Peptides against a protein of PDB entry 8BZL. Designs and how they scored, part 118

Target 1, 228 residues: chain A of PDB entry 8BZL
Amino acid sequence: SYDRAITVFSPDGHLFQVEYAQEAVKKGSTAVGVRGRDIVVLGVEKKSVAKLQDERTVRKICALDDNVCMAFAGLTADARIVINRARVECQSHRLTVEDPVTVEYITRYIASLKQRYTQSNGRRPFGISALIVGFDFDGTPRLYQTDPSGTYHAWKANAIGRGAKSVREFLEKNYTDEAIETDDLTIKLVIKALLEVVQSGGKNIELAVMRRDQSLKILNPEEIEKYV
Target 2, 242 residues: chain B of PDB entry 8BZL
Amino acid sequence: SRRYDSRTTIFSPEGRLYQVEYAMEAIGHAGTCLGILANDGVLLAAERRNIHKLLDEVFFSEKIYKLNEDMACSVAGITSDANVLTNELRLIAQRYLLQYQEPIPCEQLVTALCDIKQAYTQFGGKRPFGVSLLYIGWDKHYGFQLYQSDPSGNYGGWKATCIGNNSAAAVSMLKQDYKEGEMTLKSALALAIKVLNKTMDVSKLSAEKVEIATLTRENGKTVIRVLKQKEVEQLIKKHEEE

## One batch from the design tools (peptide; aimed at target 1 T76, target 2 E21 N154)

Design b1_p29_1 (made by RFdiffusion4)
Pose (drawn by RFdiffusion4):
Structure b1_p29_1 (pose): chain A 225 residues (1-47, 50-199, 201-228), chain B 238 residues (1-200, 205-242), chain P 29 residues (1-29); non-standard residues A62 YCM
Amino acid sequence: SYDRAITVFSPDGHLFQVEYAQEAVKKGSTAVGVRGRDIVVLGVEKKAKLQDERTVRKICALDDNVCMAFAGLTADARIVINRARVECQSHRLTVEDPVTVEYITRYIASLKQRYTQSNGRRPFGISALIVGFDFDGTPRLYQTDPSGTYHAWKANAIGRGAKSVREFLEKNYTDEAIETDDLTIKLVIKALLEVVQGGKNIELAVMRRDQSLKILNPEEIEKYV
Amino acid sequence: SRRYDSRTTIFSPEGRLYQVEYAMEAIGHAGTCLGILANDGVLLAAERRNIHKLLDEVFFSEKIYKLNEDMACSVAGITSDANVLTNELRLIAQRYLLQYQEPIPCEQLVTALCDIKQAYTQFGGKRPFGVSLLYIGWDKHYGFQLYQSDPSGNYGGWKATCIGNNSAAAVSMLKQDYKEGEMTLKSALALAIKVLNKTMLSAEKVEIATLTRENGKTVIRVLKQKEVEQLIKKHEEE
Amino acid sequence: SHFFEEFHETLTEEEKEFYREEAEDSMFS
């Protein structure tokens, strides 16, 4: 089989294929995640008439208690999502507990890192925001990128214009903003309206304590706008 | 040997996949192919690129392929690559029927083939398939459906779409004329002739298939030349 | 293989740019 080293070091210690994978993420639609007090919210920018909205979604459930949003190559994302879904079931089988948000994040990150050091393969061209709750009810938000690095965040953005949205969230992520569920959803819509020039072209989902993923209707989003 | 390896599965500096983009270019030079969803069925309209006089026409169709009892598809791009992929689609549909004893839902069949196409872009060092496919079908979950896939493995559901030559012009005509939720098969057939009229008119140059439900069973039929010649006459009056 | 690369070289600059934009829209949709 094909064994060419694709990801290699360059002078100065750069891994060019990983950096190029990061560029693919920037070409992706904006995704925003906010961790609230007892709620986590994901929102994504949408790119069309005659298209079935159900089939092209950027927010996916990995397990009953974990879901994710992504930016970048949509085909690479389907592969990573299905790999994570299989791992969530393997964990329930072996430990008899649902996966922690951290556990599945670590798994997705290590899968991505393996694709930066394996022969015959290019890196995954996606970043992911992963949200959910732990056994003790603690809300979580993690980010993964193509290098395999992962971190926890109070709020974050990935994809096109993520720097601008991040700077908005830094000034606006306060206790008042995450005091209630309505204000937590509102902060995500405001963060997206910063780069979407729009309001009717946004998808949004909410996850509450042990209540599973709920995707909001267009009519419910129009009320906030 | 590193010297002769064209490295078909790497990123460009901008995060692009050049072989995928070049494959899409090949599809844009293929025969026009479009699909339209309606309340009582789904249809595929295709430009025949085999319009030579000395051809025999031995099959019931040239560009439209039955995948299983409830599904058909059409292709744009490299014909040989399309043969490999359509054979694989039939195998996936039968593997699902064997396992679950029920027909494969349409989206599950598209996802399964797209995973194969995505793998060719990430590892193996091989050129990707130069094929875009339109899928039409019916399942107990979502009823009548239309899907499109492209060489990277991306897919989407559509009420109407077009692939191949002059597809951008065709998508424009569809946005203007397609009445969302009010289309019948008869009107969708009229719109298909209208669209092919601009982006290309003769019955020998076109191929039309329809998918409908009759007595709880799926019917996939290629329209005879007589029915196509009558549809062409009905439009010229407009 | 250089198959698609060679095919690309036979195209006009307008066609190359047009199909590039469509490919990006598809991959990043």

Design b1_p29_1_s1 (made by RFdiffusion4, then SolubleMPNN; from b1_p29_1, 16 letters changed)
Fold by OpenDDE base, seed 2:
Structure b1_p29_1_s1 (fold): chain B 228 residues (1-228), chain C 242 residues (1-242), chain A 29 residues (1-29)
Amino acid sequence: as target 1 above (228 residues)
Amino acid sequence: as target 2 above (242 residues)
Amino acid sequence: SDYYADFAATLSEEERAAYRKKAEEVMFG
């Protein structure tokens, strides 16, 4: 049997594999999320796409449903598993409850999934953190973060990945009601935050915007440059 | 450090998966395999290292495998692992066809295998597959396609790429010579020979040491063809004349 | 000892570093 304990407590009560999974997240590209008044924005550091790589297959921001999007930092393959499970749950919810998921609901689902992988024999934790944004049915914008441990919290703004510390420090200083007064200002805030850790302007940023009652919009590089 | 690299599917204190890294290192010593996407087709070119006179030539290829009527792949890494994965690819493709009465989309097949690969990096008692794959295919959604997948279970689409021995150098050469939007299958074949000639650790490139497969569309059907030795010889000769 | 660990032990540190870099790009890219 290959059912061995992978994630176990240390004598002092630490779950080392969870902590080390958090270190894996820090190796991932930086992602930032900001909740505006009537907008949610995700930005991700775009590593220089190899000249010969198909850009279609390089996406760090994905839709979970029409009203929910996710960015992640950490192991890309791990993220794919989580995304797939979340998408299935979103569709299942629509079928069974006849309403789309709330952002909190799907976040809790993802968090629960992650937590189970910290407690199950023969499984390592997911090496990802996620920023989950969207709108509830009532039109309220939401931003949540999940970690490898399965914890989750609601945020006004947050960042994950290798540059997260610097980006968070920027957001702590610059996230004000005035800074998110308009959709455009909110977008600018995200871009400025990412530029703390990303060089070469808008070319190395993937940016997604979701407005109330609208689908996820991925901005093209030209649209991003407008805000720089 | 040893306690983490000797155990499967665990993170190091630095957040590394040593077994995945080591699997990729092992692949770096495998025979070179190239993939090139053209406007009118896609190709795989692979180094043949195991040449034995008594081997049955009836095999499609040593390194290139037909998956279904619309897809083929090439492998770099552990042969036994490759056999398992290629068989799984065929099964997945067949099950999809039976269920939906249409061929599986290329990326969906790649993703299905990548989920398996990922699982072997996360579940205890499993080691990563020591195999990278290049996939070529055609579907009605995206036309001609080239993908690469690695032991981690990550994948990407490519216009041209390389796995195995000297892959970094090969990719560099491909970046220099690949002309986006202007690549014909003929030009792609020439480029493949050029790159292999420089990346293979051989004194002279010979047709016996190279396998090439092309995927094209003819009369609304996908055609996967392994080039005959004579055809490969002609490509090599042409390269030598230039 | 694990199969892959034994193989990796045969490589120089420089070679391992190069592969680790590639692995990081693949795994986190």
Scores: peptide ipSAE 0.418, ipTM 0.775, DockQ to the pose 0.703
OpenDDE base, seeds 1, 3, 4, 5: peptide ipSAE 0.361, 0.205, 0.045, 0.193; ipTM 0.735, 0.670, 0.691, 0.647; seeds 3, 4 fail the geometry check

Design b1_p29_1_s2 (made by RFdiffusion4, then SolubleMPNN; from b1_p29_1, 13 letters changed)
Fold by OpenDDE base, seed 3:
Structure b1_p29_1_s2 (fold): chain B 228 residues (1-228), chain C 242 residues (1-242), chain A 29 residues (1-29)
Amino acid sequence: as target 1 above (228 residues)
Amino acid sequence: as target 2 above (242 residues)
Amino acid sequence: STYYRDFWETLSEEEREKYRKEAEEVMFG
């Protein structure tokens, strides 16, 4: 059966392993990204941190470089591989080109990596989607989303993971110029969007903010509660 | 003819990796391993199932492996897989030491192995390792640490956790009895005995069936010590008296 | 591995579901 093999085309032109990898993404915790005017915000659903789990090791938002960060949904171990490769590429780019990567560049790199794993023999697709946000050198905020297929697009706002549908529906209704007029409003929008699928308020949300010419900031629970 | 590598871990229609699930099953039938982080140290406690009278008492723990001077691990799952992974851990740690002239940070060692585990879930011709590991260690960055890694290549840091048989019940007990910020190594040892006594489904816990290692700092050096049978016996006795 | 398949087949559906849930937590947690 085509679906029990390596990533191959079905007679109907489907790549079942890619489609099934998309289903894996849907099992992942929800992540949301929003591009504001001078800010990019990532939010992720925190599973009820087992009381005995070290919070520092449960990070679904990570920096790829000083100007780029990423959230993901799906297989955590797969994500780590992608993140590591992306980080290496970011550093390599700085060394070779003497400039940081554009958000589009690193997204394309990640997308290309994913695509190769859909075409290479003896490999399965990555079971992850990613939201990649950051600033280009010119100060333009960017948000990209990539999926297991290796496709990528630029977004104003998007969501991935198990609650993505509800979050996207919320964003489609509420993402306006007025809603992102300020940094604080943009942050509020992300939180409100996540609250569509996350119970217990700010305690179950991880939020990262990157402002123009600033480093990635992970908000603490108290800071998040101010926006709830 | 595209040789379909029948051994390739692939997604199910529902987005599941069955080979990883199967690996987790193998671990569920393995002996119980506990890890507990304390303020003044970290410990591993493992069920010893194979009690061969002819085993020389001089040998290091069957289930607990010293990785380097600052780290040890315990394994739940397939022994052969465990041997491969523990050897790899040692090699990674040694290579790092040689390259940087410093011990590898604990999390970095864990991550390095987890990347290997992940690869065995993604590349053709490979199967997941049927092994979960608990890591204990000390480094200058985070002090005492406890990590768990699974066949998927995922890992996490823990204050206390359990892998292997009856792990869910053990974790529940740990959650109930673990006192954050107040856990001494002594208390952690007592807790380990308590949990093992309940999870091993034995009427009486015996010292011969339990291996315990502690990792402490003395005079600016990491000390990894496997408790002697007599010491474990004392811990069990103390538990029975309470 | 045939070993894992054989083992899996010996389990009840309830036991299988337990392991599936645990695996999902490990993979996606």
Scores: peptide ipSAE 0.149, ipTM 0.619, DockQ to the pose 0.676; fails the geometry check
OpenDDE base, seeds 1, 2, 4, 5: peptide ipSAE 0.047, 0.017, 0.056, 0.018; ipTM 0.592, 0.562, 0.598, 0.597; seeds 1, 2, 4, 5 fail the geometry check

Design b1_p29_1_s3 (made by RFdiffusion4, then SolubleMPNN; from b1_p29_1, 14 letters changed)
Fold by OpenDDE base, seed 2:
Structure b1_p29_1_s3 (fold): chain B 228 residues (1-228), chain C 242 residues (1-242), chain A 29 residues (1-29)
Amino acid sequence: as target 1 above (228 residues)
Amino acid sequence: as target 2 above (242 residues)
Amino acid sequence: SKYYEDFAKTLSEEEREAYRKKAEEIMFG
């Protein structure tokens, strides 16, 4: 069936559905990523978990593999599709290449997936941006961002979602070599950045830390409060 | 704005999916469904709207569907869409059982359907399903579980929640009365009746208008039971006496 | 494609806004 083209060029060369998908990202909860010296940190704004909601099912930060994790902003259901495909690719890579993916590799895979959805007839773009962090085999910490268009770039620090502008402005002012000199300072920087847009302190922040040769650690609220 | 309303699966200039929003709005007019998780079980309570005297088959449950031996669901929204989705759930569960020789974990079944729902929001030529579901189940990984899924393909686990008509008010009442860690199935049943009595647009709650199913564990087996009308009457009577 | 449009037209603006807010919470939450 000739599925109607959803994503088409405007006369001036714009892909409106991609631009509008970027607007959908801005409706999502704020996510922050920071690359430290030997640490990568992801933080996400937790909307007040409905008192009766199971916190286990409200995860904005997820592992893609042992050495890579991802936060996203935008449509949660869209994110689940991307995460699942990325996880499959990470495992496939381990089986075929016998090594874990590099952070750049899996980012490129996700970006390519997103790009295909901007070019495919009868499909809308993914309404998500992602922050992808982890460690390469050589122990180098990496932070990448990808958007609905399928573009991706490496960052020292970045933010996505509703409060991204304010958080980025904060990071531009406060991201220094001194501010990331230690793991604790790096974590503190992420928390401070999120507090620019989150009103009720550490209770409304999800924070994940990955150190070299260590698995993803999600901090509990008590651990977060120690850095506030 | 109208151009983006008429086409399925496109973003508005504001980044909205209007067809998904409209599907959710449509569900707001469906009969109320409640789910409550207890320490010793989980329950679904649903409003029965079509009490046609001429219905030959006493559908023991119009809105509550057994999915497998360990899971059941209730539906709010378009009946035809509900039938398609509940059938798909059964097929997914059966295929998993055949492939792995063990029951599908509850969350995996929910997620599998949610991926289908999401696809109907992203692929052209399809409309979102006009259905929200509550799932109750037991598995060896997480024990008793309650999930909600919506037309967007998003889902969440809940201790108690509501879908359909007056769902916001019901959730508010559940938040007030739900005692975390202290909820027994008996207390959950009483709470369900209390909330339904206040949220249903009926002058008097009757057993004919309410379907209740419980999921418990007995002797290492999951038992899904739809309460008999007499049992529901007793629950209503008990509530009226308090 | 117009399956839900007719229904949406029957809602008040207040009802639409309430559903919109709920939908946003569900979709982006």
Scores: peptide ipSAE 0.385, ipTM 0.768, DockQ to the pose 0.730
OpenDDE base, seeds 1, 3, 4, 5: peptide ipSAE 0.375, 0.256, 0.382, 0.038; ipTM 0.756, 0.682, 0.766, 0.632; seeds 3, 5 fail the geometry check

Design b1_p29_1_s4 (made by RFdiffusion4, then SolubleMPNN; from b1_p29_1, 13 letters changed)
Fold by OpenDDE base, seed 2:
Structure b1_p29_1_s4 (fold): chain B 228 residues (1-228), chain C 242 residues (1-242), chain A 29 residues (1-29)
Amino acid sequence: as target 1 above (228 residues)
Amino acid sequence: as target 2 above (242 residues)
Amino acid sequence: GRFYEDFAKTLSEEEREAYRKKAEDIMFG
């Protein structure tokens, strides 16, 4: 059957393992990304951190470089591999080109990596989608999404993971120029979007903010509650 | 459908990796291992299932392995897989030490192995390792640390956790009794005995069925010590008197 | 693939579901 072969197309031209990897993404915690005017915001649903778990090791949002960060949905171990490869590429780019990567560049790199894993026998696709946000050197905020196929697109706002449909529907209705007019409004939009799928308010949200010429800031629960 | 279980590295239509799930199920039948982080140290406590009189007493621990001077681990799952992974951990730690002239940070060692585990879930011709590990260690970056890693190649840091048989019940007990910020190594040892007594579902816990290792700092050096049987007996006795 | 399949066949459906949930939490958490 075509569904057992990693690199075989179905009669209708589908790669089943890529489609099934997309189903794996839907099992992941919900992540949302929003591009504001001078801000990019990532939010992730925190599953109730087990009382005895070290919060330091429970991160769904990570920096790839000083100007780029990523959230993901799907297999956490797969994500770690992609993140590590992306970080190495960001540093390599700085050394060879003497400039930081553009958000599009690193997104394309990640997308190409994913695509290779869909075309190689003996490798399954990565079971992750990613939201990649940051600033280009000219100060332009960017948001990209990648999926298991290695396809990528630029977005104003998007969501991935188990609650992505509901969050996207919310964003489609509520993403306006007025809603992102200020940094605070942009943050509020992300929180409201996540609250469509998160039951227990700000305690179950991981939120990261990147402003122009600033490093990634992860908000603490108290800071998040101010926007609720 | 069971049809997707036959290949180690494919997603099901629902996005599941059955071989990883099944590996985790297999670990659920292994002997119990506990880890508890204290303010002044960290410990591993493991169930010893194979008590053969002919086992050379020189085997200080069947399930607890020293990795380097600053780290140890305990294993639940397939013994052969455990041996491969523990050897790899030692090699990684040694290579790092030789390259950088410093001990490998605890989390870096854990992640290095987790990347190997992950690879065995993604690359064809390989099955997931049927092993979960608890790691205890000390480094200058984070002090005393406890980690858990699973067949998926995921890991997490913990204040206290359990792998193997009845791990869910053990974690529940740990959650109830663990006092954050107030845990001494002495209290952690007592808690370990309490939880093992309940988890192993034995009427009477015996020292021969329990392995305990502690990791402490003395005079600026890490000390990894496997408790002697007499010391474990004393801990059990104290628990029975309470 | 057969290595773990034989073991999985020995489990009850309830046990499988419990482990599935745990596995899902670990894999996707």
Scores: peptide ipSAE 0.409, ipTM 0.783, DockQ to the pose 0.700
OpenDDE base, seeds 1, 3, 4, 5: peptide ipSAE 0.381, 0.381, 0.397, 0.382; ipTM 0.767, 0.764, 0.777, 0.767

Design b1_p29_2 (made by RFdiffusion4)
Pose (drawn by RFdiffusion4):
Structure b1_p29_2 (pose): chain A 225 residues (1-47, 50-199, 201-228), chain B 238 residues (1-200, 205-242), chain P 29 residues (1-29); non-standard residues A62 YCM
Amino acid sequence: SYDRAITVFSPDGHLFQVEYAQEAVKKGSTAVGVRGRDIVVLGVEKKAKLQDERTVRKICALDDNVCMAFAGLTADARIVINRARVECQSHRLTVEDPVTVEYITRYIASLKQRYTQSNGRRPFGISALIVGFDFDGTPRLYQTDPSGTYHAWKANAIGRGAKSVREFLEKNYTDEAIETDDLTIKLVIKALLEVVQGGKNIELAVMRRDQSLKILNPEEIEKYV
Amino acid sequence: SRRYDSRTTIFSPEGRLYQVEYAMEAIGHAGTCLGILANDGVLLAAERRNIHKLLDEVFFSEKIYKLNEDMACSVAGITSDANVLTNELRLIAQRYLLQYQEPIPCEQLVTALCDIKQAYTQFGGKRPFGVSLLYIGWDKHYGFQLYQSDPSGNYGGWKATCIGNNSAAAVSMLKQDYKEGEMTLKSALALAIKVLNKTMLSAEKVEIATLTRENGKTVIRVLKQKEVEQLIKKHEEE
Amino acid sequence: SLTEEMAELYQERREFLSEEAKEEADEIF
């Protein structure tokens, strides 16, 4: 089989294929995640008439208690999501507990890292925001990128214009903003309205403590706008 | 040998996949192919690129392929690659029926093939398939459906779409004329002739298939030349 | 690296693709 080293070091210690994979992420639609007190919210920018909205969604459930949003190559994302879904079931089988948000994040990150050091393969061209709750009810938000690095965040953005949205969230992520569920959802819509020039072209989802993923209707989003 | 390896599965500096983009270029030079969803069925309209006089026409169709009892598809791009992929689609549909004893839902069949296409872009060092497919079908979950896939493995559901030559012009005509939720098969047939009239008119140059439900069973039929010649006459009056 | 040089060559060749193919390729994101 094909064994060419695709990801290699360059002078100065750069891994060019990873950096190129990060450029693919910037070409992706904006995704925003905010961790609230008892709620986590994900929002994504949408790119069209005659298209079935159900089929092209950027917010997916990995397990009953974990879901994710992504930016970048949509085909690479389907592969990573299905790999994570299989791992969530393997964990329930072996440990008899649902996966922690951190566990599945570590798994997705290590999968991505392996694709930066394996022969015959290019890196995954996606970043992911992963949200959910732990057994003790603690809300979580993690980010993964193509290098395999992962971190926890109070709030974050990925994809096109992520730097601007991040700077908005830095100034606006306060206790008042995450005091209630309505204000937590509102902060995500405001963060997206910063780069979407829009309001009717946004998808949004909410996850509450042991209540599973709920995707908001367009009519419910129009009320906030 | 590193020297002769064209490195078909790498990123460009901008995070682009060149072989995928070049494959989409090949599809844009293929025969026009469009699909339209309606309340009582789904249709595929295709430009025949085999319009030579000395051709025999031995099959019921040239560009439209039955995948299983409830599904059909059409292709744009490299014909040989399309033969490999359509054979694989039939195998996936049969593997699902064997396992679950029920027909494969349409989206599950599209996802399964797209995973194969995505793998060719990430590993193996091979050129990708130069094929875009339109899928039409019916399942107990979502009823009548239309899907499109491209060489990278991306797919989407559509009420109407077009692939191949002059597809941008065709998508424009569909946005203007398609009445969302009010389309019947007869009106969708009229719109298909109207679209092919601008982007390409003779019955020998076109191929039309319809998918409908009759007595709880799916019917996939290629329209005879007589029915197509009558549809072309009905439009010229407009 | 040969991989780097090929990646750069692919980027330069993209300029010869039609505008329609470029617009369609953007949908892979």

Design b1_p29_2_s1 (made by RFdiffusion4, then SolubleMPNN; from b1_p29_2, 18 letters changed)
Fold by OpenDDE base, seed 1:
Structure b1_p29_2_s1 (fold): chain B 228 residues (1-228), chain C 242 residues (1-242), chain A 29 residues (1-29)
Amino acid sequence: as target 1 above (228 residues)
Amino acid sequence: as target 2 above (242 residues)
Amino acid sequence: SEEEKAAEEKAKRAAELSEETKKRAEGYY
C-alpha cells in the first residue's frame, strides 16, 4: 500500500499523507483572518475549556514577532513546533538584516519548512494550516495562509479548520470595502463570520487585533461582546 | 495488512495519529495520579501498585520524581519511558540553570519535554512515549502551577486533574468538589484522598498504596516533601471518619 | 479490497478505544 509510506506518490500522483494532514486541519477549531485598511484581525473558535483548566494554556493565537501574528487549525503540538521555528527566524532576521521580517518572508519560511516535511524521508507532514497576519515595515497590512503541503497565498480574508467552508462562504458574500471601512467594522466582520459556526456567541471566540503601528491586542470576552 | 495504525508517525485517512491514541489507551490502564493546585501549595497523589512486602518502611517514591528544587512530576504509563523522560526533564532543568544562573520556569520545562514528545510522533522509526505526566512547581512568574502532558506533546495548565486508571471519574469528582479560590493545601489533601478512595481499583485505601508529595513555599524557598506513611494513614483515617 | 479490509480493521480498532481516549484525542486538534 503506497499510502503507508510517510510521504510518497501514489500511482495516480497523490501524496496521501499530505491529503490526510489536510483532513487533520479540518478537525481543528475554526480560525478566521481578515485584512482591513489599517488593521488585521484574527478570530478563533475557542474549544470549551474544561472547568478546571487554565485558560492561559488554551490560546490559539500567538505572536511570531511584534509585527506578525499567527492562528492555526489542526494538531496543536505540530503548531508549537512551527511557531517556535518561526519565532527563531524572526529574531535571526532582526539580527542579520537589522529589520523585522515582512509577513510574506515569514510565511515563505513557514511554507518552506512545511514543504520540507512532505519531502523528507522519515517525517510526516505537519497537520496544520495557518493564518499569518501582520504589518510590513511600510505599514501595509497583510494576510497569508499556509497549508500542510507548504503552499501559501495572500488573502483579503480567509478561514481554516472545521467551519472554514461556511465561514468562507460568509466572507465571500460580506467582504466589501464598506464592510472594512473602519477598524470596528472589520472586527465586527470577523465576529459575524465566526458566529456562523460558533455557538453561544462571544464567550467562545478568541480575537486578536493588530492595528497599524500598534502591538498585538488580544480582546477580552467583554470587549468581544461589545461587537456582538 | 494493518495499514494506518501499524506504522508510527503516519496520518490515517481521517487525519488521526492512531499510535498516539493507542499510547493514551495504554496510559488508561496505568496507576492513577492526581494533581491539585491550592492557594498555599500544590500536591501530587499517586497510586503505588508495586508494594515491596519485604520492606518495613517505603522511603522511596515509585511514581513521584523531584526534577529540581522548584518542580516535581508524577507519571502514568510505561515505567521505562517514564524513566527516560524524567531524566530528560532533569537534564533540561540543569542545563538551563547552568546557562542562565536561575531555575527554569515551570512552563518552559514542560514545553521542552512536550516538544520531544511531539518529535516522537512526527519522525519515522520512533513510537510515541507511552507516558502522561503531571507537573507541580513554583516559579516567580506564575507562582504555584500544575500541568498535564500526554504522548501527543500537548500540555495544559490545571487547577486539578487526573491521569491513569479511572481518570475520567476522578476528573468528574474534582469538578464537583474543587472550589476555586477556597482551596487550601489541607483541603486539597483531603480531596485527593477522597478521589483516590473512589478511583483506585483497591478494596481498601491504605497508606502503602498511596504516594503523596506537596510543594510549598517557606521563607522564600520551595519545599518539596513526600508525606510519610503515618501522615497518609492519618489522612485516610480522617476521611473514613467523615 | 485490501484497502477495505484495512479500513474495517482500523475502524474495529478505533472502536476498541475507550471513550476517554477518544475524548482526549479530540483535544489534540
Scores: peptide ipSAE 0.379, ipTM 0.801, DockQ to the pose 0.440
OpenDDE base, seeds 2, 3, 4, 5: peptide ipSAE 0.328, 0.373, 0.377, 0.332; ipTM 0.719, 0.746, 0.781, 0.723; seeds 2, 3, 4, 5 fail the geometry check

